Peptides against a protein of PDB entry 5T59. Designs and how they scored, part 93

Target 1, 112 residues: chain A of PDB entry 5T59
Amino acid sequence: TTPTMQSTSLLTEHLGYPPISLVDDIINAVNEIMYKCTNAMEKYLMQRNIIGKKDFSDEIKIGTAKLESLLENSVDKNFDKLELYVLRNILSIPSDLLEENRFRLLHHEKLV
Target 2, 90 residues: chain B of PDB entry 5T59
Amino acid sequence: EHIRFQRLVQVCNKALEESIRKLQSWEKIHECFPNYGQTREGIENLTVCQQQVIKLWSNLSRVEFDAIFHERSIEEKLNQLDDLINKARS

## One batch from the design tools (peptide; made by RFdiffusion4, then SolubleMPNN)

Design b2_p19_6_s4 (from b2_p19_6, 8 letters changed)
Fold by OpenDDE base, seed 3:
Structure b2_p19_6_s4 (fold): chain B 112 residues (1-112), chain C 90 residues (1-90), chain A 19 residues (1-19)
Amino acid sequence: as target 1 above (112 residues)
Amino acid sequence: as target 2 above (90 residues)
Amino acid sequence: MEEKSKETLKRFEEVEKKL
């Protein structure tokens, strides 16, 4: 089920930021990490591009690019699932509590 | 009692583990370097590279995700959310 | 994070020396 506007508003008030902001931080972080990993791999292998009398630079560049693509696809798939799960099941308010009583509890906790 | 933060950590770990799964396959790595990987030195280099990139993935993700969780105070906020929900149902 | 990446690259070289 998709979060309601009311749920989002209440959670934003509680968290001090919209729920989606947390997910955005996570996704941005893993994307940065991903490219750092592939960059490190390419740099390492390019420093070892010559074996015997043969230069493997072109193969290394193509190969690391392929691995990057594989990792990108996997990251996108798995963290899309993560986003959906977090927003629906973790950063969520049960429907039966989306009444005035829940709203009062949040305000009461902030004021006390 | 407090369950939401635990679930967040679990789903993050699962996503990270599943994302790196294909790089953990030697077959997948070797397929990307078919000629380089036919040399003894190439195999050695790829082996070290595979090992170290997986370590880098693990270390960076741990540090960065912990930083995010701290900056967002998410453990405290999720615990409070659990408490509020439990209180409302009591 | 950038510093961590550089440190890891140094580890690559250390492991290779042991092989």
Scores: peptide ipSAE 0.107, ipTM 0.907, DockQ to the pose 0.016
Fold by OpenDDE base, seed 5:
Structure b2_p19_6_s4 (fold): chain B 112 residues (1-112), chain C 90 residues (1-90), chain A 19 residues (1-19)
Amino acid sequence: as target 1 above (112 residues)
Amino acid sequence: as target 2 above (90 residues)
Amino acid sequence: MEEKSKETLKRFEEVEKKL
């Protein structure tokens, strides 16, 4: 189930930031890493683009782009799953803690 | 008693491993370079690329994710959350 | 991150030289 507004507020207070911010950091990081990986591969191959007097530059550029697309699709799929899991099962508050008396306990613990 | 941070690390690793799985396939690498990969030198170059890009992926993700976890103090915060939940249920 | 990328790229070249 989707996190409630109440749980989001409580977790934001506890964490010092909204739960989604952590996920955003992770996703942004992996995207940056992804492009650095494909860029490094392209540069390496482009430095070795001529074999037997044949220039493979065009094939290298197209091939690297295809690999990048494959990686992008996989990253999107797997980290979408990660986002859902983290927000629903890790950065979550059980329903019993959303009771009024338990709400006070969480707030009290923060202040002491 | 503390389980949430462990789960976070596990799912992050799983997502990273599953994401790079296709690049671990030589077949998929080779099919992207059909003519280049028909040469001896081309095969050698692609082999090096495959090996090193996987290592780069692993190393960069480890460093960056650890930095994020540290900056967000997420291990401490998740442990505290576990403790709060356990306390409330006692 | 950028430094790690550069180091790995150097390793590309080193391994290739040994082939």
Scores: peptide ipSAE 0.121, ipTM 0.909, DockQ to the pose 0.016
Fold by OpenDDE base, seed 2:
Structure b2_p19_6_s4 (fold): chain B 112 residues (1-112), chain C 90 residues (1-90), chain A 19 residues (1-19)
Amino acid sequence: as target 1 above (112 residues)
Amino acid sequence: as target 2 above (90 residues)
Amino acid sequence: MEEKSKETLKRFEEVEKKL
């Protein structure tokens, strides 16, 4: 089940930001980390591109690009699952709290 | 009593661990460098590279995710959410 | 994070030198 507008509004009020903003921060961070990792790997190997009399620069560039692609695919898959789980199961308001009496309680606690 | 923040940390760790799994495979690494990896020096370089990139992944993710959690005050907010839910159900 | 990345990259070289 997808979050309702009411749930999102209540959570935004509670958090001080929309729930999706937390997920966006996480995803943006892991993407940045991912490219830092692959960049470091490429730079390290490119500094060691010559073994004996042979230059492996082209193979290194292609190989690191392949690894980056593999990592990108895995990050996308796993953090899509994370986004879904967080928004549905962690940053969620149970349906029983959306009843009128419990809804007032949530707002009352915030204002006190 | 407080469960949501623990779950958040767990799913973040799981996503990070599953994401780096392919790079933990020596076979996958070697396949990307078929000729380079046939040399002694190449194997040594790839071995160090693999080990260090995994460490970099782990260290950067820990630091950055902790920073996000702090900036968003998410542990406190999720604990409060748990408390509100429990109170409403009592 | 950038500084952390640079420091870790330097460690690549340090470990390699010990091989």
Scores: peptide ipSAE 0.113, ipTM 0.909, DockQ to the pose 0.017
Fold by OpenDDE base, seed 4:
Structure b2_p19_6_s4 (fold): chain B 112 residues (1-112), chain C 90 residues (1-90), chain A 19 residues (1-19)
Amino acid sequence: as target 1 above (112 residues)
Amino acid sequence: as target 2 above (90 residues)
Amino acid sequence: MEEKSKETLKRFEEVEKKL
C-alpha cells in the first residue's frame, strides 16, 4: 500500500506540505527527546559519581550509553512502523477517489 | 465519522509507549550499572533516574507532539480529509 | 523543550534530597 505520486500530490495540496514532512517532524522530535532523556540521566548520575570514595564515572558513561542504544533501537523500530502506518493508512487517499471527481472536490472546497 | 486524527494520536502514543518500555525494566537499568547498583546510594540514584526519565519522556513527547500537530493543523486537515472521502462516497 | 529538560533535572535533585 505504498502511496502513489498522485496521492502525494493531492495530499500535499490539501495539507500545504508533503505528508512525509509530518512524519519527519515527529521522528525528529522523538529523537531529540530521546537524547535529552539520556543526557539528563547521565548528568544526574555524573553529579553523583562518587560513592564510598569510589569513582563510578566510567561505569556511568558506559551504562548510560548502553541505555541510549537500547532506546535508539526501540525508537527506530517503533517509529519506522509509525511512519509506514501514517503514510499508508492515515495520510492516504483511497484508490477509488483517485479520479477526476476527487480533483473536482478538492478544487471545489478551495473555492467555497 | 472522523477517524484519521484519532488514529494518528493512537499510533503515536503506541510508538512512544513501546519505545520507552525497555527503560521501564529495572533489571535492564541495573544491568547497565552492575557495580554502581551494588551500592545503596547507587540504587537510590538509579531509581530516581528511571522514574524521572520516564516522566520526562512522557511530558516532552506530549508537549512536542501537540506542538507539531498544531503547527501542521493536522487535526483539521485530517478531519477535512475524512469529510472529503465520505462526501465522495455518498 | 530545553527548559523543561532543565526543570526535570532539578526535580531529580529534589526527589533525591527527600530520599
Scores: peptide ipSAE 0.121, ipTM 0.909, DockQ to the pose 0.017

Design b2_p19_7_s1 (from b2_p19_7, 8 letters changed)
Fold by OpenDDE base, seed 4:
Structure b2_p19_7_s1 (fold): chain B 112 residues (1-112), chain C 90 residues (1-90), chain A 19 residues (1-19)
Amino acid sequence: as target 1 above (112 residues)
Amino acid sequence: as target 2 above (90 residues)
Amino acid sequence: SIKSYSEEEIKEADEFFEK
């Protein structure tokens, strides 16, 4: 089921932070890693930009930028799915436990 | 008994794996460097570069994600969540 | 704010990670 305000509040209390904060950390990390990878790739190839009598610097810059764009699109799509899946299926409280009586029980168990 | 943390790790690994899949394609790499990749030396450089980037991706993601999981104590918290849910259903 | 997703997006994500 889709996350609710109630489940978010309960999970926030349990985790010590909102569920979305974990996802944000993950997404921020992968984005940073992504750009480190593409930067490393460009630097590696730019150190090897001359082959024979030809200078491929321009092609390397353009090519690396294209790969970066491809990677960005892939990261965005996959981690958007990840966010959805994690929040719904992992950082979630089953609907049967969100009913009034079960909700009270869960809250009580947490406080005891 | 404890299933949520395992799922989290699995999902993260899947997303990471699928994200880097495009860079694992030699065809995609070569298409970005059409003239550079027509030279023997260029092919060699691209091959090494591709391998290094994939390794860097894997290593950095492992280290950073483990750090996040530790800082957020997510394994413990998810295990506790599993326990709470199981107890409530008993 | 609470995020909302379409049924299609939910289905796609589930199928993607539960293969």
Scores: peptide ipSAE 0.609, ipTM 0.946, DockQ to the pose 0.749; fails the geometry check
Fold by OpenDDE base, seed 2:
Structure b2_p19_7_s1 (fold): chain B 112 residues (1-112), chain C 90 residues (1-90), chain A 19 residues (1-19)
Amino acid sequence: as target 1 above (112 residues)
Amino acid sequence: as target 2 above (90 residues)
Amino acid sequence: SIKSYSEEEIKEADEFFEK
């Protein structure tokens, strides 16, 4: 079931924050980690950019940029799926409990 | 009885694993450094680099995600949500 | 704000994480 305004409100009350906020934290974290990883890779290789008499600095910069792009695309794709799945299946209220009488019961139980 | 938090952890792990999968490919790494990777020393450097990055990815993600889960009290909240839903259906 | 998803996206995500 697709998230509704009612479910979002109930979950926000329960969590103390909107469900999307958790997803945002996760996505922001993985993006930060991603760039830390690619930066570390570039720095490591740039410290080892000369082999023999050849300087591979340009190749290293281009190569690490390509890997970063590849990782970015993969992260975006996988965590878009994650966002969808989490909001629909984990941070969700079953539709049968969103009916008028059931909705009240769930809300009442939380506040009692 | 409590299922949501376990699912959250599993989903996060799957997304993280799938995201880093291409960097685990030596062929993909080598393709990005065609000339550098033709040298013995270059191959050695790339090998170490690949291993270190994968470890860094794993370690940072574990620490950061655990911190998020703790700060958001998500295990407790999801367990409570499971309980509330089950109680409402009883 | 409410996000909407296509049936295809829903199925893809479910299959991806429940497989």
Scores: peptide ipSAE 0.608, ipTM 0.947, DockQ to the pose 0.705; fails the geometry check
Fold by OpenDDE base, seed 5:
Structure b2_p19_7_s1 (fold): chain B 112 residues (1-112), chain C 90 residues (1-90), chain A 19 residues (1-19)
Amino acid sequence: as target 1 above (112 residues)
Amino acid sequence: as target 2 above (90 residues)
Amino acid sequence: SIKSYSEEEIKEADEFFEK
């Protein structure tokens, strides 16, 4: 089910942080990794930009930029899905446990 | 009994794998370097570059995601959540 | 801030990660 304000509050109490914070960490990390990868690729090829008597620097810059864009698009799509799935199916509380009596049970177990 | 953390790991791996899939295509890489890739030396360089990027992606993601999971104590917290849910349903 | 998702988006994500 879709996250509710109540479930978010309960999970925040349990985790010590809002559920979205974990997702933010993951997304920030993969974005950083992505640019490290594309930067490494460009640097590697730019160190090998001359073959024979021809300088391929311009082609390398354009090509690596295209690959970066391709990777950016893929990362965005896949991790948008990840965010949705994690918040709904992993960092979630079943609806039946959000009732008054079940809510008390969760608090009781946490405090014991 | 404990299922949520395993799902988290699985989902992260899937997203990472699918994100890098297009860079695993030699055709797509070659298309970005049409003249460079027509030379023997260029092909060799692109081949090595492709392999290294994929390895870098895999290694960095493993290290960084494990660090996040540790810092957030997410395995423990998700196991506890599973336990709470199971107890409530018993 | 709680995000809302369409049924189609939910279905797509579930199928993507569970299949």
Scores: peptide ipSAE 0.607, ipTM 0.946, DockQ to the pose 0.734
Fold by OpenDDE base, seed 1:
Structure b2_p19_7_s1 (fold): chain B 112 residues (1-112), chain C 90 residues (1-90), chain A 19 residues (1-19)
Amino acid sequence: as target 1 above (112 residues)
Amino acid sequence: as target 2 above (90 residues)
Amino acid sequence: SIKSYSEEEIKEADEFFEK
């Protein structure tokens, strides 16, 4: 089921932070890694841009940009799915725990 | 018993693996450098570059994701959540 | 502020990660 305000509140209390914050950390991290990778690729190839007296700098720049775009699209797609799945299936509280008695139990256990 | 953290790790790994899949394709790499890749030296450079990038992707993601999980204490918190759920259902 | 997703998106994500 879709996350509710109550679920988010309870999880925030349990985690010490909103569930979305973890996902944000993950997504920010992979984006940083992605650009580090593409930057490294460009730098590596640009150091090897001349072959047989021919300068391939322009081709390298265009090519690495294309690969970056390709990777960006893939990262966006896959981690959008990840966000959805994590928030719904991992960082989630089953409906039976959202009932009054179970709600009290959650608070009680946290205070112990 | 404890399932949520394992699922989190699995999901992260899957997303990472699928994200880098296209860069693992030599054809995709080569088509971005059509003239450069027609040279022997260019092919060698692209091969090394591809390998290094994939390794960098894997290593950085492992280190940084583990750091996030640690900083957020997510394994412990998810285990506790599993325990609470199981207890409530008992 | 809570995101909502279509049933299709949910199904796609579930199938993707639960293979």
Scores: peptide ipSAE 0.609, ipTM 0.947, DockQ to the pose 0.709

Design b2_p19_7_s2 (from b2_p19_7, 8 letters changed)
Fold by OpenDDE base, seed 5:
Structure b2_p19_7_s2 (fold): chain B 112 residues (1-112), chain C 90 residues (1-90), chain A 19 residues (1-19)
Amino acid sequence: as target 1 above (112 residues)
Amino acid sequence: as target 2 above (90 residues)
Amino acid sequence: MIKEYSEEEIKEADEFFSK
């Protein structure tokens, strides 16, 4: 089901934070990890940039940049899907609970 | 019974796996280093680099995502949500 | 704060993460 202001409010009360905050944490984390990985790759290869009499530094820089871009695009697409799915199917309240009498149940259980 | 947290973990793993999939292709890696990869040493270096990056990706994501889930108490909260829904439907 | 998605995007995500 599509998130609504009402469901967001209820979930925020339940979680102690807005549902989107969890997704933001996840996305921020994977972005950080991504750049750590690409940085490590570049450094590893730059330490091995000379083979024989040839210096491959320029090729390494260009190549790692291409791989970084490839990874960035993939991360963006996959975690956009994740955000959608999580907010709609995991951090969601079924429509049958979005009624006045059911709201009371949620509040009652939370306060007891 | 409790399904939401397990599903969260599953979709996170899927997104992580699919994101790194292209780096698992040796051909894709080699294409980015056409001359470097024509040398024996270059191939060896790229091979090790590829393996290390994939491992780093896996290890860091595991640690960081577990930390997030703990800090947000998401397993407990999602279990509670499942319970509330089940009670309402009974 | 409310995200809006197309039906196509919703369907794609559901299929992508389906077991």
Scores: peptide ipSAE 0.586, ipTM 0.944, DockQ to the pose 0.721
Fold by OpenDDE base, seed 4:
Order: C-alpha cells, then structure tokens, then sequence
Structure b2_p19_7_s2 (fold): chain B 112 residues (1-112), chain C 90 residues (1-90), chain A 19 residues (1-19)
C-alpha cells in the first residue's frame, strides 16, 4: 500500500508524530553508529601504525576511508529499502480502512 | 494478531546485517591495507579490528534502536494499529 | 510529504525483506 495524505495524517495522529520521523530516527542512528565504528577502527589502527620501524599512517588513513565509503554505500542502499518497506508495509493503513465507514471507525476508536 | 512491530524489528535487523556484510569480508579488509596487511603484526591488528568493529556495530545498533523504539512507543502504537485493523475487518 | 517509489523499487524491497 502506497502512503497517502490521508493515511499519513491518520498515522500521525495515532503515533503522535509523522511516520517518517521514526524512519529518520533509525537512519540517523545507523549513520551515527557507522561513523563511530569507522572512527574506532581508524583510531585502533593508528595506535598501531608503526611496524618494523615503518610508519603506515597514510595507508591506514586511506584504507579506513575506503572502508567507510564502502559501509556508507551499503547503509544507504539497505536503509533506503528499509524506509520504503516500513512506510509502505508497517507504518501504513490498508486501503479498506480508508473508506468512509472505516475512517469514522478509526476516529471513533481514537476518541473513545 | 500483532505482526507489525515484529516485522519492524526483523526489517531493521536485516538492513543492519546486510550493511555490515562487506566488512565481514577479509579480502575486502585486506585490500584496503595492502602493505600493512603483508606484515604479521598488521594482519593481527586487522583481524582484531575487524572483529571489534563488527561487535561494536551489533552492540551499538541494538542499544540505539531499542532506545528509539522505546522513545517512540512504537511497539504499543503498532500493536494498537494491528488491533484497529483487525477490528475493522471483523 | 509523500515519497514516490518505482514499481521496481517496491518489488525489490518487498523481496529483500520477505521471509
């Protein structure tokens, strides 16, 4: 079911916030986690940047950046799918409930 | 009866698992550090780093997502939504 | 307010998260 203005309004009333807000929280969280992970990786390796009197700092910085980019792309792809799926299938109101009688029922149940 | 919240959790887990999959590849890790990874110590460090990052990813995501779900009361709200839908269809 | 998705994107997401 594709989200509609009506369903969004009803869900917003039900949730107390727009459905997209939950998705935004999730996406923001995973992005934060992602950068914490890559930062931790870089710091860990940078503390171990010298091996056999050779300094690998530059390679470590470049390498961790590449991994970060790889992770960013993966996160973007997967959580774009997540956003779509959540808004269409989870945070959604079936079309049959958007009919006149069902619409009134939803409002009635909320008010009672 | 209540399906939406469970589905939300499953979808989140799937997205998280698939997102970290690339970092689970040793080959991809190693190719980012071609010279560093040719040393014994480098390999050891990369191995530990890989393991730690994956664990950190898992732990942080669990904590943060649970916090979001709690703050948004999403389980309760989705259960209520399921109930409303079921009632309307009865 | 409302995002638009292609049918292909919808199908891909459904398949991706389906059991």
Amino acid sequence: as target 1 above (112 residues)
Amino acid sequence: as target 2 above (90 residues)
Amino acid sequence: MIKEYSEEEIKEADEFFSK
Scores: peptide ipSAE 0.587, ipTM 0.944, DockQ to the pose 0.688
Fold by OpenDDE base, seed 3:
Structure b2_p19_7_s2 (fold): chain B 112 residues (1-112), chain C 90 residues (1-90), chain A 19 residues (1-19)
Amino acid sequence: as target 1 above (112 residues)
Amino acid sequence: as target 2 above (90 residues)
Amino acid sequence: MIKEYSEEEIKEADEFFSK
């Protein structure tokens, strides 16, 4: 079942925040973690950029950038799927609960 | 009877695991450093780097996601949602 | 705001996160 304005409103009331806010927190966190990882990798290798008499700084920078790009693409792909799944299947209200009588139940529980 | 929070954790773990899978490939790492990785010392450095990055990814993800779940009280809220749904269907 | 997804995207996500 695709999220509706009604379900979003009910979930927002229940959660105290819109469902999308949780997903935003998750995605923002993983992006921050991703760049911390790639930054750490680059710094580690750049501290070890000279082997023998050869300086590999340029290769390290290019290589780390390539890995960062690969990770970015993977994160985007997987967490786009996550957003979809969470909003549709986890932070969701079954259609039968959106009927008039059951709709009142959600409000009643909130107010009692 | 409470299922939604468990699903959330599982989905997050799956997305994290699949996202880091490329960096777990030695071949993919090595091909990004073709000359550096042809030296013994370079191979050693890349090996340690790979291990440290994967560990950092795992540790940071655990800490940050747990913090989010706590700040949003999501386990409690999802359990309550499950309970409401079950009550409505009974 | 309501997100819009294609049926293929929905199917792919469901299969990806299936237990």
Scores: peptide ipSAE 0.584, ipTM 0.944, DockQ to the pose 0.711
Fold by OpenDDE base, seed 2:
Structure b2_p19_7_s2 (fold): chain B 112 residues (1-112), chain C 90 residues (1-90), chain A 19 residues (1-19)
Amino acid sequence: as target 1 above (112 residues)
Amino acid sequence: as target 2 above (90 residues)
Amino acid sequence: MIKEYSEEEIKEADEFFSK
């Protein structure tokens, strides 16, 4: 089921932070890693930009930019799915436990 | 009994693997460097570069994600969540 | 604050990460 304000509050109390904060950490990390990878690739090839008497610097810059864009698109799509799945299925409270009696028990057990 | 943390690790790995899939394609790599890749030396450089980037992706993601999981104590918290839910249902 | 997703997006994500 879709996360609710009630479940978010309970999970925030349990985790010590909002569920979205974990997802944000993951997404920020993968984005940082992504740019480290593409930067490393560009630098590696730019150090090897001359073959024979021909300079391939321009082609390398364009090519690495294309690969970066390709990776960006893939990361965005896959980690959007991850965010959805994590918030709905992992960092979630089953809907049957959000009813009055079950909700109270879950909250009480956490605080005791 | 404890299922949530294992699922978290699984979906993180899947997202990482699928994200790097395009860079694992030699065809796509070569297409980005059409003239550079027509030289023997260029092919060699691209091959090494591709392999190193994929390894870097794997290594950095493992280290960084483990650090996040540790800092957020997420394994413990998810195990506790599983236990709380199971207890409430019993 | 909560996020809303379409049923299609939910199904796609579930299928994508299914074992």
Scores: peptide ipSAE 0.584, ipTM 0.944, DockQ to the pose 0.679

